# Peptides against a protein of PDB entry 6O8C, part 60

Target 1, 262 residues: chain A of PDB entry 6O8C
Amino acid sequence: VGLRYEKISLPKIHPRYDLDGDASMAKAVTGVVCYACRTASTLLLYQELMRKGVRWLVELVKDDYNETVHKKTEVVITLDFCIRNIEKTVKVYEKLMKVNLEAAELGEISDIHTKLLRLSSSQGTIESSLQDISSRLSPGGLLADTWAHQEGTHPRDRNVEKLQVLLNCITEIYYQFKKDKAERRLAYNEEQIHKFDKQKLYYHATKAMSHFSEECVRKYEAFKDKSEEWMRKMLHLRKQLLSLTNQCFDIEEEVSKYQDYT

## One batch from the design tools (peptide; aimed at target 1 Y17)

Design b2_p26_5_s2 (made by RFdiffusion4, then SolubleMPNN; from b2_p26_5, 11 letters changed)
Fold by OpenDDE base, seed 1:
Structure b2_p26_5_s2 (fold): chain B 262 residues (1-262), chain A 26 residues (1-26)
Amino acid sequence: as target 1 above (262 residues)
Amino acid sequence: SELEELLKEMEKEWEKEEKEREEKEE
């Protein structure tokens, strides 16, 4: 989810000297660039907040991972203990069968042993999955959050400040054009200054819009796209961790059924 | 660039206006 903003463009610029038209144009330009400044600020803020969110999510997922690993370890210990006990029991019964014991009891215990060994084999798969997740979360892994620091715009870029400077220049010219309009007619020298200022206005406006588009919007969009993709992957990873945890619980429950034989 | 082209057009218009003014002053 990203911020919605309106696509802005500069008004049509006419080369003809027109005090009324130039004042109106300058007003429109001022408005557009002002909007760009505010939008750039908002986009920057959004990105900063998202970076905080990314860091938070990373820590959350790491916690989930550690919990899963802990649970897996607990289950492995319990399972191994049960297997050892069943193996001891099997040995005892095998010795007794050489004397007078019924084969049916040994068969049941042997079946339990086989089931426990199957459960033990599944632990290897869980371990492999956890290792994969760990590798993905590790520095340089596929789910590393390094992109959050590299992509997008940052306060240090001073994009908003740069745009504000241009806006100030444009605003000054606009106010002058408003005065010029009020004069209805300018002397030759003032007219030449007006024309020159119009050129400056165009230059500043174009520079502002280019900067906004290329350094603010484009980078923001790239950041947004990457953030969405990354977040989706992280959420999927969390689901995988939950699945692994549930598998551990299932194994633990199954082992508990055989505790009476240990 | 588009900006450069625009500036050139503006310059042409200004030159035209200048010429017209000069003609009126003569």
Scores: peptide ipSAE 0.019, ipTM 0.490, DockQ to the pose 0.765
OpenDDE base, seeds 2, 3, 4, 5: peptide ipSAE 0.016, 0.018, 0.020, 0.016; ipTM 0.478, 0.484, 0.495, 0.388; seeds 2, 3, 4 fail the geometry check

Design b2_p26_5_s3 (made by RFdiffusion4, then SolubleMPNN; from b2_p26_5, 11 letters changed)
Fold by OpenDDE base, seed 3:
Structure b2_p26_5_s3 (fold): chain B 262 residues (1-262), chain A 26 residues (1-26)
Amino acid sequence: as target 1 above (262 residues)
Amino acid sequence: SELEENLKKMEEEWEKEEKEREELEE
């Protein structure tokens, strides 16, 4: 489940010169951009943790795959050995039948042979499935984790730092506006500075919000969606591997029943 | 840009206010 964040927006900035209003507005802007900085940091951390999780899951699934392949190989060897032994037994009984009419025993062994051959044919399907899984896990495959390195935001983007710089500028202006408010009236030159600072505040705030929305939130959401999709596919893959493993065990168990005839 | 347009509008309003203030001081 992704991190929840609140939608933030800048307060309305009025062009009218009002020391009280401007101080209040600046305070609100500072709060909004501060929240954006904190949120951006949290979103970044979440993505970094998820990337670690993705890498871990890939390794886990690879281990599961290798275990399944190993089990499949063991079963194939056992099955082939059993088939060869049954075939030898069939030949012996065919020779005996020429001397002693033991047709019933030969029929039973022949049936076992047929069953074993059917089991052997199923191995091809298991092998094909394993190859498909391998291809999906391979570099460039459908379950490659390259997206985790491409999608979302990264520490190297320095989004949090960029937002923090803007926040610092905004905060400085806010503190000045707080002082201006306390003076109640400004001299002409100070008033002009206040007006210019208000323009700067607006510029910094707009830049911060645009950056937050487009470079932090949007990219995070894309990363989140992609990660959820990928994880669902990986979990499904693990279930497939488990199914194949169980099929191998089932075959092994069935073969063990016929070992007494070999 | 939209930002530049908004800034320009703010400047125009500030200039208007300054003019009104000057007229009141005359």
Scores: peptide ipSAE 0.019, ipTM 0.510, DockQ to the pose 0.682
OpenDDE base, seeds 1, 2, 4, 5: peptide ipSAE 0.015, 0.009, 0.018, 0.007; ipTM 0.437, 0.426, 0.505, 0.366

Design b2_p26_5_s4 (made by RFdiffusion4, then SolubleMPNN; from b2_p26_5, 14 letters changed)
Fold by OpenDDE base, seed 2:
Structure b2_p26_5_s4 (fold): chain B 262 residues (1-262), chain A 26 residues (1-26)
Amino acid sequence: as target 1 above (262 residues)
Amino acid sequence: SELKENLEKMEKEWKEREEERRKEEL
């Protein structure tokens, strides 16, 4: 979900010399370019905030990963210890079986041993999944945050400042056109200046709108689209980590049931 | 004057662009 903004366009600029019309047009142009400046600033702010959010989420997921790895390691140690103890018990009961004792108990312990070995086998799949996640989170991985630094607009681009300069020029012409309107009729030289300023206003406005569209809006939309895609993938990855953590807890719980036999 | 010639050129270019825009709107 991105910021909502209105698509803006310049009002129709008529080539006809008309002091009232030109003043009204200049006012409208000033308003449109002013909106472009404000919008560009807002879009930039959004992207900067999103970049901070991306960095935060990366660190959060890395922490989740490390916790999962730690939990897995603990479970592996506990499971291996339990397996070794059960194996010792099996050997003792096998010796007793030679004397025709404890046959039922040996069967139960043997079944526990088999279950523990199956749990141990599942550790390989968890490890493989963790390795995949680690690979995806690596600096060169598919979920690297390099796009957040490359895509979109940046403060260093000075887009807002560039638009503001153009807005200042347009505003100056607007105020002059307001004065010209008040005069009702201009002398020949003043009329020529007015016509020239009208062309300047047109060029500044066109430049502002092109810059806004190409350097602000387009890049913002690209950033937004990539951010949404990346965010969905990261959230899915986090769910995978939680699933792996739960699997580790399930194994630990199952092993705890057999501790009385160790 | 050079100024007059430049203004006339700019006015011509403006009119041409406006005519093109009107054709695109039709």
Scores: peptide ipSAE 0.023, ipTM 0.466, DockQ to the pose 0.120
OpenDDE base, seeds 1, 3, 4, 5: peptide ipSAE 0.015, 0.017, 0.022, 0.018; ipTM 0.476, 0.543, 0.467, 0.462

Design b2_p26_6 (made by RFdiffusion4)
Pose (drawn by RFdiffusion4):
Structure b2_p26_6 (pose): chain A 256 residues (1-92, 99-262), chain P 26 residues (1-26)
Amino acid sequence: VGLRYEKISLPKIHPRYDLDGDASMAKAVTGVVCYACRTASTLLLYQELMRKGVRWLVELVKDDYNETVHKKTEVVITLDFCIRNIEKTVKVVNLEAAELGEISDIHTKLLRLSSSQGTIESSLQDISSRLSPGGLLADTWAHQEGTHPRDRNVEKLQVLLNCITEIYYQFKKDKAERRLAYNEEQIHKFDKQKLYYHATKAMSHFSEECVRKYEAFKDKSEEWMRKMLHLRKQLLSLTNQCFDIEEEVSKYQDYT
Amino acid sequence: DEEEEFEEAEEEVEEFFEEALEEAEE
């Protein structure tokens, strides 16, 4: 979804010299830049937080991986150990009662369990190579896409907002005077141009730098999230497959 | 104000990850 903010544009700046109109105009412009500036700050927060989160979530899946491999090895030393019971040089030269019967069916399941465990390790390694630092789930898009604190985009907007704010404050004063001396009138007319220049620069900067890069980061995250939930579903299927093996071995562990 | 915006942004990001985990567990 991303941040739901309203898109607010600069009002039309009429060209006449009008102390009342210019004051009202400057106030409206300052307001739009504040919203743009404040919104630009929250976009940066959402990115920064998203990075902190992706980083952390990736490490958590590594814990879910390590937890699973810790039980896959924990169970193999039971399969290979209980196979050493019913399938060693102890169990099974002509013979008719030497145990080749209904226990041989369990030895068959245990062989298929030990072999099926083989491809578990093959799939388990494949997800480790995606969780690895260079793998195809590495959060490399996270440090490339979007804006950063080092970009100083908020403070850059803030510098322009200060120019615009100082002018508005002066335009209030001018409105209060109802008439401006000669030189002051001219300076006021120039400051009106400066205000428009600063505002359009701040607005276009907010659009082409903050929002454009934010949305690029937003789409990259949605694409990375699909990969993540796809890997998590696979790792989970491998975890359950182990508990199954533990369950089907913990039955045959108790013999007579 | 800045603290409140940060807390709301953090909650929304956490909810997005929780929804993704729930979809992964399904």

Design b2_p26_6_s1 (made by RFdiffusion4, then SolubleMPNN; from b2_p26_6, 13 letters changed)
Fold by OpenDDE base, seed 5:
Structure b2_p26_6_s1 (fold): chain B 262 residues (1-262), chain A 26 residues (1-26)
Amino acid sequence: as target 1 above (262 residues)
Amino acid sequence: MMEEERRRVEEQVEEEFRKLLEEGES
């Protein structure tokens, strides 16, 4: 799960004034920060797509939940109707028993009644489970998708744009160093400017790398970890819903066996 | 971002959710 990216580091910057070395170093720095910009953009895209997927999955699970609730309700109505009919039959037979009718039929009906009551009790457990699931899916619940909005990086953070600005500054210095290299020797004032630009390059590069690591990579990894955990929980919840649905079907099937006695 | 890179990321996300659904149905 998640995107693979390469760990990057800045090249060593030598303090010595060397036009050839400085141009080569600046080129390498430009490459590293360029990679950081591209990687940051890719990580952002991944997170945005994951957020869309998360929203989609939430709606899917909500639909599954609603279907399960509907099925449960249907079974409850059927079961209650069957219980009421059996209870009426039991009352009739109890009255007839006072006139010396065989107790065997009453015993059978009574056993059916007992079984139906047990099934009704199981429905209560299913209802409790559905209520628990509903609470978990509700806003503020354990499976709420609020984390997806809070964790990670967002387009509004403008991380890619910030890195791009730094990259532009670095690239400008690199091109200047390339020109300086071509001159072979610089006048005193130009040499001083070159030295200052080298310091600026280092500053911008360090700022870019810190921003990339702390504001892009770290936040992405946190988002990734939370997404993996949340998806596992959602999978488990879907399995639970399926189990509850199957239990409802099992109860319905069992009730159907007794409909001939109503 | 290159269009090819975008497509690769999209395919990966889709695959992750596809696998999740398959695991849920097993």
Scores: peptide ipSAE 0.446, ipTM 0.912, DockQ to the pose 0.664
OpenDDE base, seeds 1, 2, 3, 4: peptide ipSAE 0.444, 0.446, 0.445, 0.445; ipTM 0.911, 0.912, 0.911, 0.911

Design b2_p26_6_s2 (made by RFdiffusion4, then SolubleMPNN; from b2_p26_6, 14 letters changed)
Fold by OpenDDE base, seed 5:
Structure b2_p26_6_s2 (fold): chain B 262 residues (1-262), chain A 26 residues (1-26)
Amino acid sequence: as target 1 above (262 residues)
Amino acid sequence: SMEEERKKVEEQVQEEFEKLLKEGES
């Protein structure tokens, strides 16, 4: 789960004035920071798409929950109706038994009544499970999607734009160093400018890498970890809902066997 | 290209949710 990216680091920046070395170093730095910009953009995109997916999944699971609740309610109504009818029948047969009529049938009906009461008890367990699920999906519940809004990076953070600004500064210095290299030798004043630009390059590069690591990668990883955990829990929840639905169908099927007595 | 990378990310996210959906129904 999540995007794969390579760990990046800045090349070694030598303090020595060397036109060839400085141009090569600047090229490498430009490449690294360029990668950081692209990666930051991709990581942001992933998170934004995941947030959309999370919202979609929450609604889907809520629909699944409502369907399960509906099915459970249907079964409860059917079961209660069946129980009431069987109880009436039991009373009739008990009266008949007093005159030595249909004693065997009374036993069978009583057994059915007992089975139906057991099924009714199981419905109570299903209800409790549904209530638990509802609490988990509710605002402030354990499966709330608040983390998706809190964790990670957001477009409003402008991380990509900030990195791009630094990349532009670095790229400008790189192009100058490429020109300096072509001149083979610089006059004293131009040499001093080159040295100052090298310091600026170092500053921008370090700032870019720190920003990328602390504000992009770290926050993305936190988002990823939360998303993986949440997705796992949501998967389990869906399976639980399916199980509860199946239990309702099983009860309905069993009740249908006794409809001839109602 | 950047567009190709965007498409890959979109496909990956979609696949992750589709997989979740299928696994949840099994």
Scores: peptide ipSAE 0.371, ipTM 0.894, DockQ to the pose 0.681
OpenDDE base, seeds 1, 2, 3, 4: peptide ipSAE 0.369, 0.367, 0.366, 0.369; ipTM 0.894, 0.893, 0.892, 0.893

Design b2_p26_6_s3 (made by RFdiffusion4, then SolubleMPNN; from b2_p26_6, 16 letters changed)
Fold by OpenDDE base, seed 2:
Structure b2_p26_6_s3 (fold): chain B 262 residues (1-262), chain A 26 residues (1-26)
Amino acid sequence: as target 1 above (262 residues)
Amino acid sequence: SDEEALEKVRKQVEEEFRKLLEEGLS
């Protein structure tokens, strides 16, 4: 789960003035920060797509819930109807016994009644489970998707843009260092500018790497961890719904066996 | 390209959700 990316680090920046070395260093720094920009963009995109997927999954599970509730309701209606009919039959046979008429089937009917009541009790358990699931899926529930809006990086953070600005500054210095290298020797003023730019490069690079690590990668990893945890819970919930649905079908099948007595 | 990168990420996300759905039905 999640995107693969490589851990990056800045090359060593030597304080010594060296036109060839400084150009090479600047090139390497440019490459690293460029990679950071691309990676940050990809990580952001992943999170945005995941947020969309999370919302979709929530709606899907809600639909599954509603279907399960519907099936449960149908079974309850059927079961209650069957129970009422059996109770009427029991009452009739009890009256027949009072006048000394044979009621050989009374025992069987009473047994069926007992079985139906057990099934009704099972429906109560299913109802309780569905209520729990509803609570968990509700706003503020344990399976709410609020985390998806809070965790990770967002377009509004402008992390990619911030990194790109730093990359632009670094790239400009790199191109200047490439020119400086081609000159082989610099005048005093140009040398001082080169040294100053090298210091700027260091600050920009350090800022870029810190921003990438702390504001992009770390937050992405936190989002990823939360998403994995949430998805596992949602998977379990969906399995629970399926189990409840199957229980309803099992009850319906058993009730159908007694319909001849109703 | 940026478009290719986008498509790869999209496919990965879709695959993750697909697997989740399939496992949830078992």
Scores: peptide ipSAE 0.106, ipTM 0.750, DockQ to the pose 0.749
OpenDDE base, seeds 1, 3, 4, 5: peptide ipSAE 0.103, 0.092, 0.101, 0.103; ipTM 0.749, 0.738, 0.744, 0.748

Design b2_p26_6_s4 (made by RFdiffusion4, then SolubleMPNN; from b2_p26_6, 15 letters changed; failed a check: too like the target's own chain)
Amino acid sequence: MDEERRREVEKMVKEEFEKLLKEGES

Design b2_p26_7 (made by RFdiffusion4)
Pose (drawn by RFdiffusion4):
Structure b2_p26_7 (pose): chain A 256 residues (1-92, 99-262), chain P 26 residues (1-26)
Amino acid sequence: VGLRYEKISLPKIHPRYDLDGDASMAKAVTGVVCYACRTASTLLLYQELMRKGVRWLVELVKDDYNETVHKKTEVVITLDFCIRNIEKTVKVVNLEAAELGEISDIHTKLLRLSSSQGTIESSLQDISSRLSPGGLLADTWAHQEGTHPRDRNVEKLQVLLNCITEIYYQFKKDKAERRLAYNEEQIHKFDKQKLYYHATKAMSHFSEECVRKYEAFKDKSEEWMRKMLHLRKQLLSLTNQCFDIEEEVSKYQDYT
Amino acid sequence: SEESRERFEELSEKIDEAISKLEELS
C-alpha cells in the first residue's frame, strides 16, 4: 500500500503587488512546503524501516532453514542407524524362515525414505543458494532503490523551507504596515519572486527525487516479497517433509 | 523433538509478523 498522503500542490501566485494578497499567498505556500517536507521525511522512514525489516526477515528464514537442516541430519542418523538393524549383515545360503516376509515391507519403505531424503537435500541446498549473500533473494534492490539518509533530501527541503518561511514572516510584517516605503516595496517584490522560486524548486525536488525514488523502491519490494513468500512456502514444505519422515520412522523404531 | 517443533512454530509466527509489517509498509 505504502504511505497514504494527499498530493498538495502550490497555489497560484498572482502577479499583482498586493500586501494582503502576498501575505496570504506566502502563508499558503509555506504550508504546502511543510506538508511536502514532512511527508518527504515519512517516506524516508518507511524505506529505512523496510530495509531494517527485510534484512531481519532474511535472517529469520535462515534460522528456519538451519532449524530444518538440524532435524534432517538428526533424522538421517536414525534412518541410517535403523536400516543398519533390519538391513545389515545381521538380518539377511538357502533360507525360508530367515526374515524375508512382512518385515521386508518396512525395509522397503525405509529404502524409499532414505532415497526420497536425497532429493530433499537437493532442494534444501537450492534454497540455501537463494538465501546466500550473492543469491537471487539478496536484498540488493534495498540498497540501490529509493532514497537514503546520506541523500540528505529532507534537510535539502528544509533549507528551502527556511527561505520561504523567513519571507512569509516578512510579508506578514509588510501587511501590517499597509504601505511600504519605496525601496522596501521593491525588495518585497523581489522576495515574492524568490519565494516562488524556492517553493517550485522544493516542490519539484519532492516530486522528482523523494516520491519518484520511493515508488521505485515500493514496486521493487512488492517484487521481492513474492519471491520471499514463494521460498518460504518451499522451505516449509521441506520442513513438514522431515517431520513426516520423523513420524514414519519413529513408528518402525519400536520393533520386537 | 518437541522443542524443535516449538522453536519452528515460534519462528514461523515471527516470520509471519515480519512479513505482515513489511506488506503494510509497501

Design b2_p26_7_s1 (made by RFdiffusion4, then SolubleMPNN; from b2_p26_7, 15 letters changed)
Fold by OpenDDE base, seed 3:
Structure b2_p26_7_s1 (fold): chain B 262 residues (1-262), chain A 26 residues (1-26)
Amino acid sequence: as target 1 above (262 residues)
Amino acid sequence: MESLKKKREELQQKIDELLKELQELT
């Protein structure tokens, strides 16, 4: 579940000179941009934590893969050994049949041999599945984590710092507007400065909101969506590995029953 | 039930004995 944030919008800025209204507007703008800064910081932190989680999961799945490969290899060795032993036995019984000796056990041995060969044939499918998984986990594979380094926002982008600079400028103007309000009436020159600062406030606020929306929120949402998709695929792959492991155990168990006879 | 390995070895011994007997008769 991604971070929930409230949709923020700038208050309407009236063009009319009004000391009380302008102070109130500036306060509201300061609040909105302050919220944007905090939200941007939180969104960045979330993404950094998710990147760590992605790396951790990749390593976990690689370990699971290696364990499965190891188990498969053990089963193949054991199975091949059993097959070779059974084949030797079959040859002995075939010789007995040539000299017209009773070989009642030959049928049973042949059945075991056939079963072992069927088990051996399944190894090719397991191998193919493991190769597919390996290819997907490879650096250039479909489940590579390269996207986690590319998508979203990064500390190096300095988005929070950029927003903070704009917030500082806005806050400074807000404090001036509070003073102007307290004066109740400004001299002509001070009034002109106030009007100019109001334009600056609008500029900074608009820039902050655009930056927040385009560089923080949009990129975060893209990262979130991609991470969720990737995570689902990785979890599915892990389930596939578990299935392959279980197949290896099942084969091993079946072979062990025949080993007592070989 | 005897292991197939043991049974195989026993049967191979019998075959070898029979082959030896046949060679002695020829």
Scores: peptide ipSAE 0.086, ipTM 0.655, DockQ to the pose 0.008
OpenDDE base, seeds 1, 2, 4, 5: peptide ipSAE 0.074, 0.012, 0.075, 0.079; ipTM 0.650, 0.402, 0.637, 0.653

Design b2_p26_7_s2 (made by RFdiffusion4, then SolubleMPNN; from b2_p26_7, 12 letters changed)
Fold by OpenDDE base, seed 1:
Structure b2_p26_7_s2 (fold): chain B 262 residues (1-262), chain A 26 residues (1-26)
Amino acid sequence: as target 1 above (262 residues)
Amino acid sequence: MEETRKRLKEIQKEIDEQIKKLEELT
């Protein structure tokens, strides 16, 4: 479930000089930008945690892969051993059959040999599947985690710090407007400063919200979308590995039924 | 104004919930 970013809008700034209104507006703007800073920090934290999780999952899946490969190798060795032994037995019984002995037993052993060869042929499919998985997990593969380092926001971007600087400027103006409100009337020069500061506040607020939207939220959303897609693919791959492991166990179990003949 | 704050709070809650879910998975 993606964080639905709703477009955060700044309160409308009225151009009219009003000490009470301007103080209230400045307070509201300060609040909005403060929330943007906190949100940006949280979004960054989330992404950093996700990056750690991605790295962990990659290692986990690699371990799963290695275990599957190991199991496959064991089964292949066992199967090959059984095939070799049954082939020796077949040869012995073929010689006996030439002397009109043990014809019924030869038929049974030959059937077992045929079954073992079929199991051996299935190993090729498992191998191909493992190779495909390996290719997907390889650097530059379809499941490469390079996106986790490229997408989203990073501590090095200093987005939170940049927003905090703007917030500080806005907060200073807000406190001044609170003082101005308390004075009820300003001298001409002070009034002009107030009007100028109002423009500065608007500029800083707009800059903060634009930065938040474009550099924090949008990048986060892109990161999130990619992370969700990648996670689904990785989970599917783990299921495939489990399936392949189970196939190896099934083959091993089947081979074990014929061990009495080898 | 109150609506904007409300929306931001909602976003923060959603993020916190997602972080919690991640922490539970790791």
Scores: peptide ipSAE 0.021, ipTM 0.561, DockQ to the pose 0.022
OpenDDE base, seeds 2, 3, 4, 5: peptide ipSAE 0.013, 0.017, 0.011, 0.020; ipTM 0.444, 0.489, 0.405, 0.474; seed 5 fails the geometry check

Design b2_p26_7_s3 (made by RFdiffusion4, then SolubleMPNN; from b2_p26_7, 16 letters changed)
Fold by OpenDDE base, seed 2:
Structure b2_p26_7_s3 (fold): chain B 262 residues (1-262), chain A 26 residues (1-26)
Amino acid sequence: as target 1 above (262 residues)
Amino acid sequence: MEKLKEKLKKLQEEIDEQIAELQKLT
């Protein structure tokens, strides 16, 4: 069961003045906010690591693209060469046909020429697919990684530090409440201070948990969702590139069958 | 890629553990 961050709440803070209860409450609040700080740090680390992974994957896919383009180019050159050679051969046989009965061989060569032209036409589809992929990978394209820099939480947001400041304030109050508990009873002025500190503790705790939920957890979840979606699309694109490469190999293999005629 | 996935998985496990501890406190 996926643990939901939104379900994390502060322990109940009772308005009643009770030195033992207040110390126990303050301890619990300190614990919750402490774990929120740690969690926020871990969430940030996850996102930073994921950003590195995104950059790495972009470069990997660009390399795959370049390899596919290279292979496509090789096939185009080979195919064009074969077509030109076959066309020369056809012209020679057309001249010879006027003198000798080589009609059967001319027919075979003409059929090969037609097949090569069909293979050449398929290159247009591969080119179009490569152009589409290039556009998607380009800056501002559908698979641009700009979201990784915009979404989620960043070290510059200082979320962990902000939470730590609040935790420090809460911890100081907790330590004071622990001392107050040890005194068993407080003078009037000390009691009033204790009551005010309890209000401050509540304020800091609620601020910490709101910040954690809204600025850490929510943004992390949005980043995670976008990263997963983007990752799936990138992996699909890699498979598409592999498919295009294989199509180039298939064409090359088919052309190799006719090289004896060139 | 595999090393990255492993690290991400480990971090996710740590996050889940931290969430679980938070839930025990609330």
Scores: peptide ipSAE 0.036, ipTM 0.655, DockQ to the pose 0.040
OpenDDE base, seeds 1, 3, 4, 5: peptide ipSAE 0.036, 0.034, 0.012, 0.033; ipTM 0.662, 0.663, 0.395, 0.654

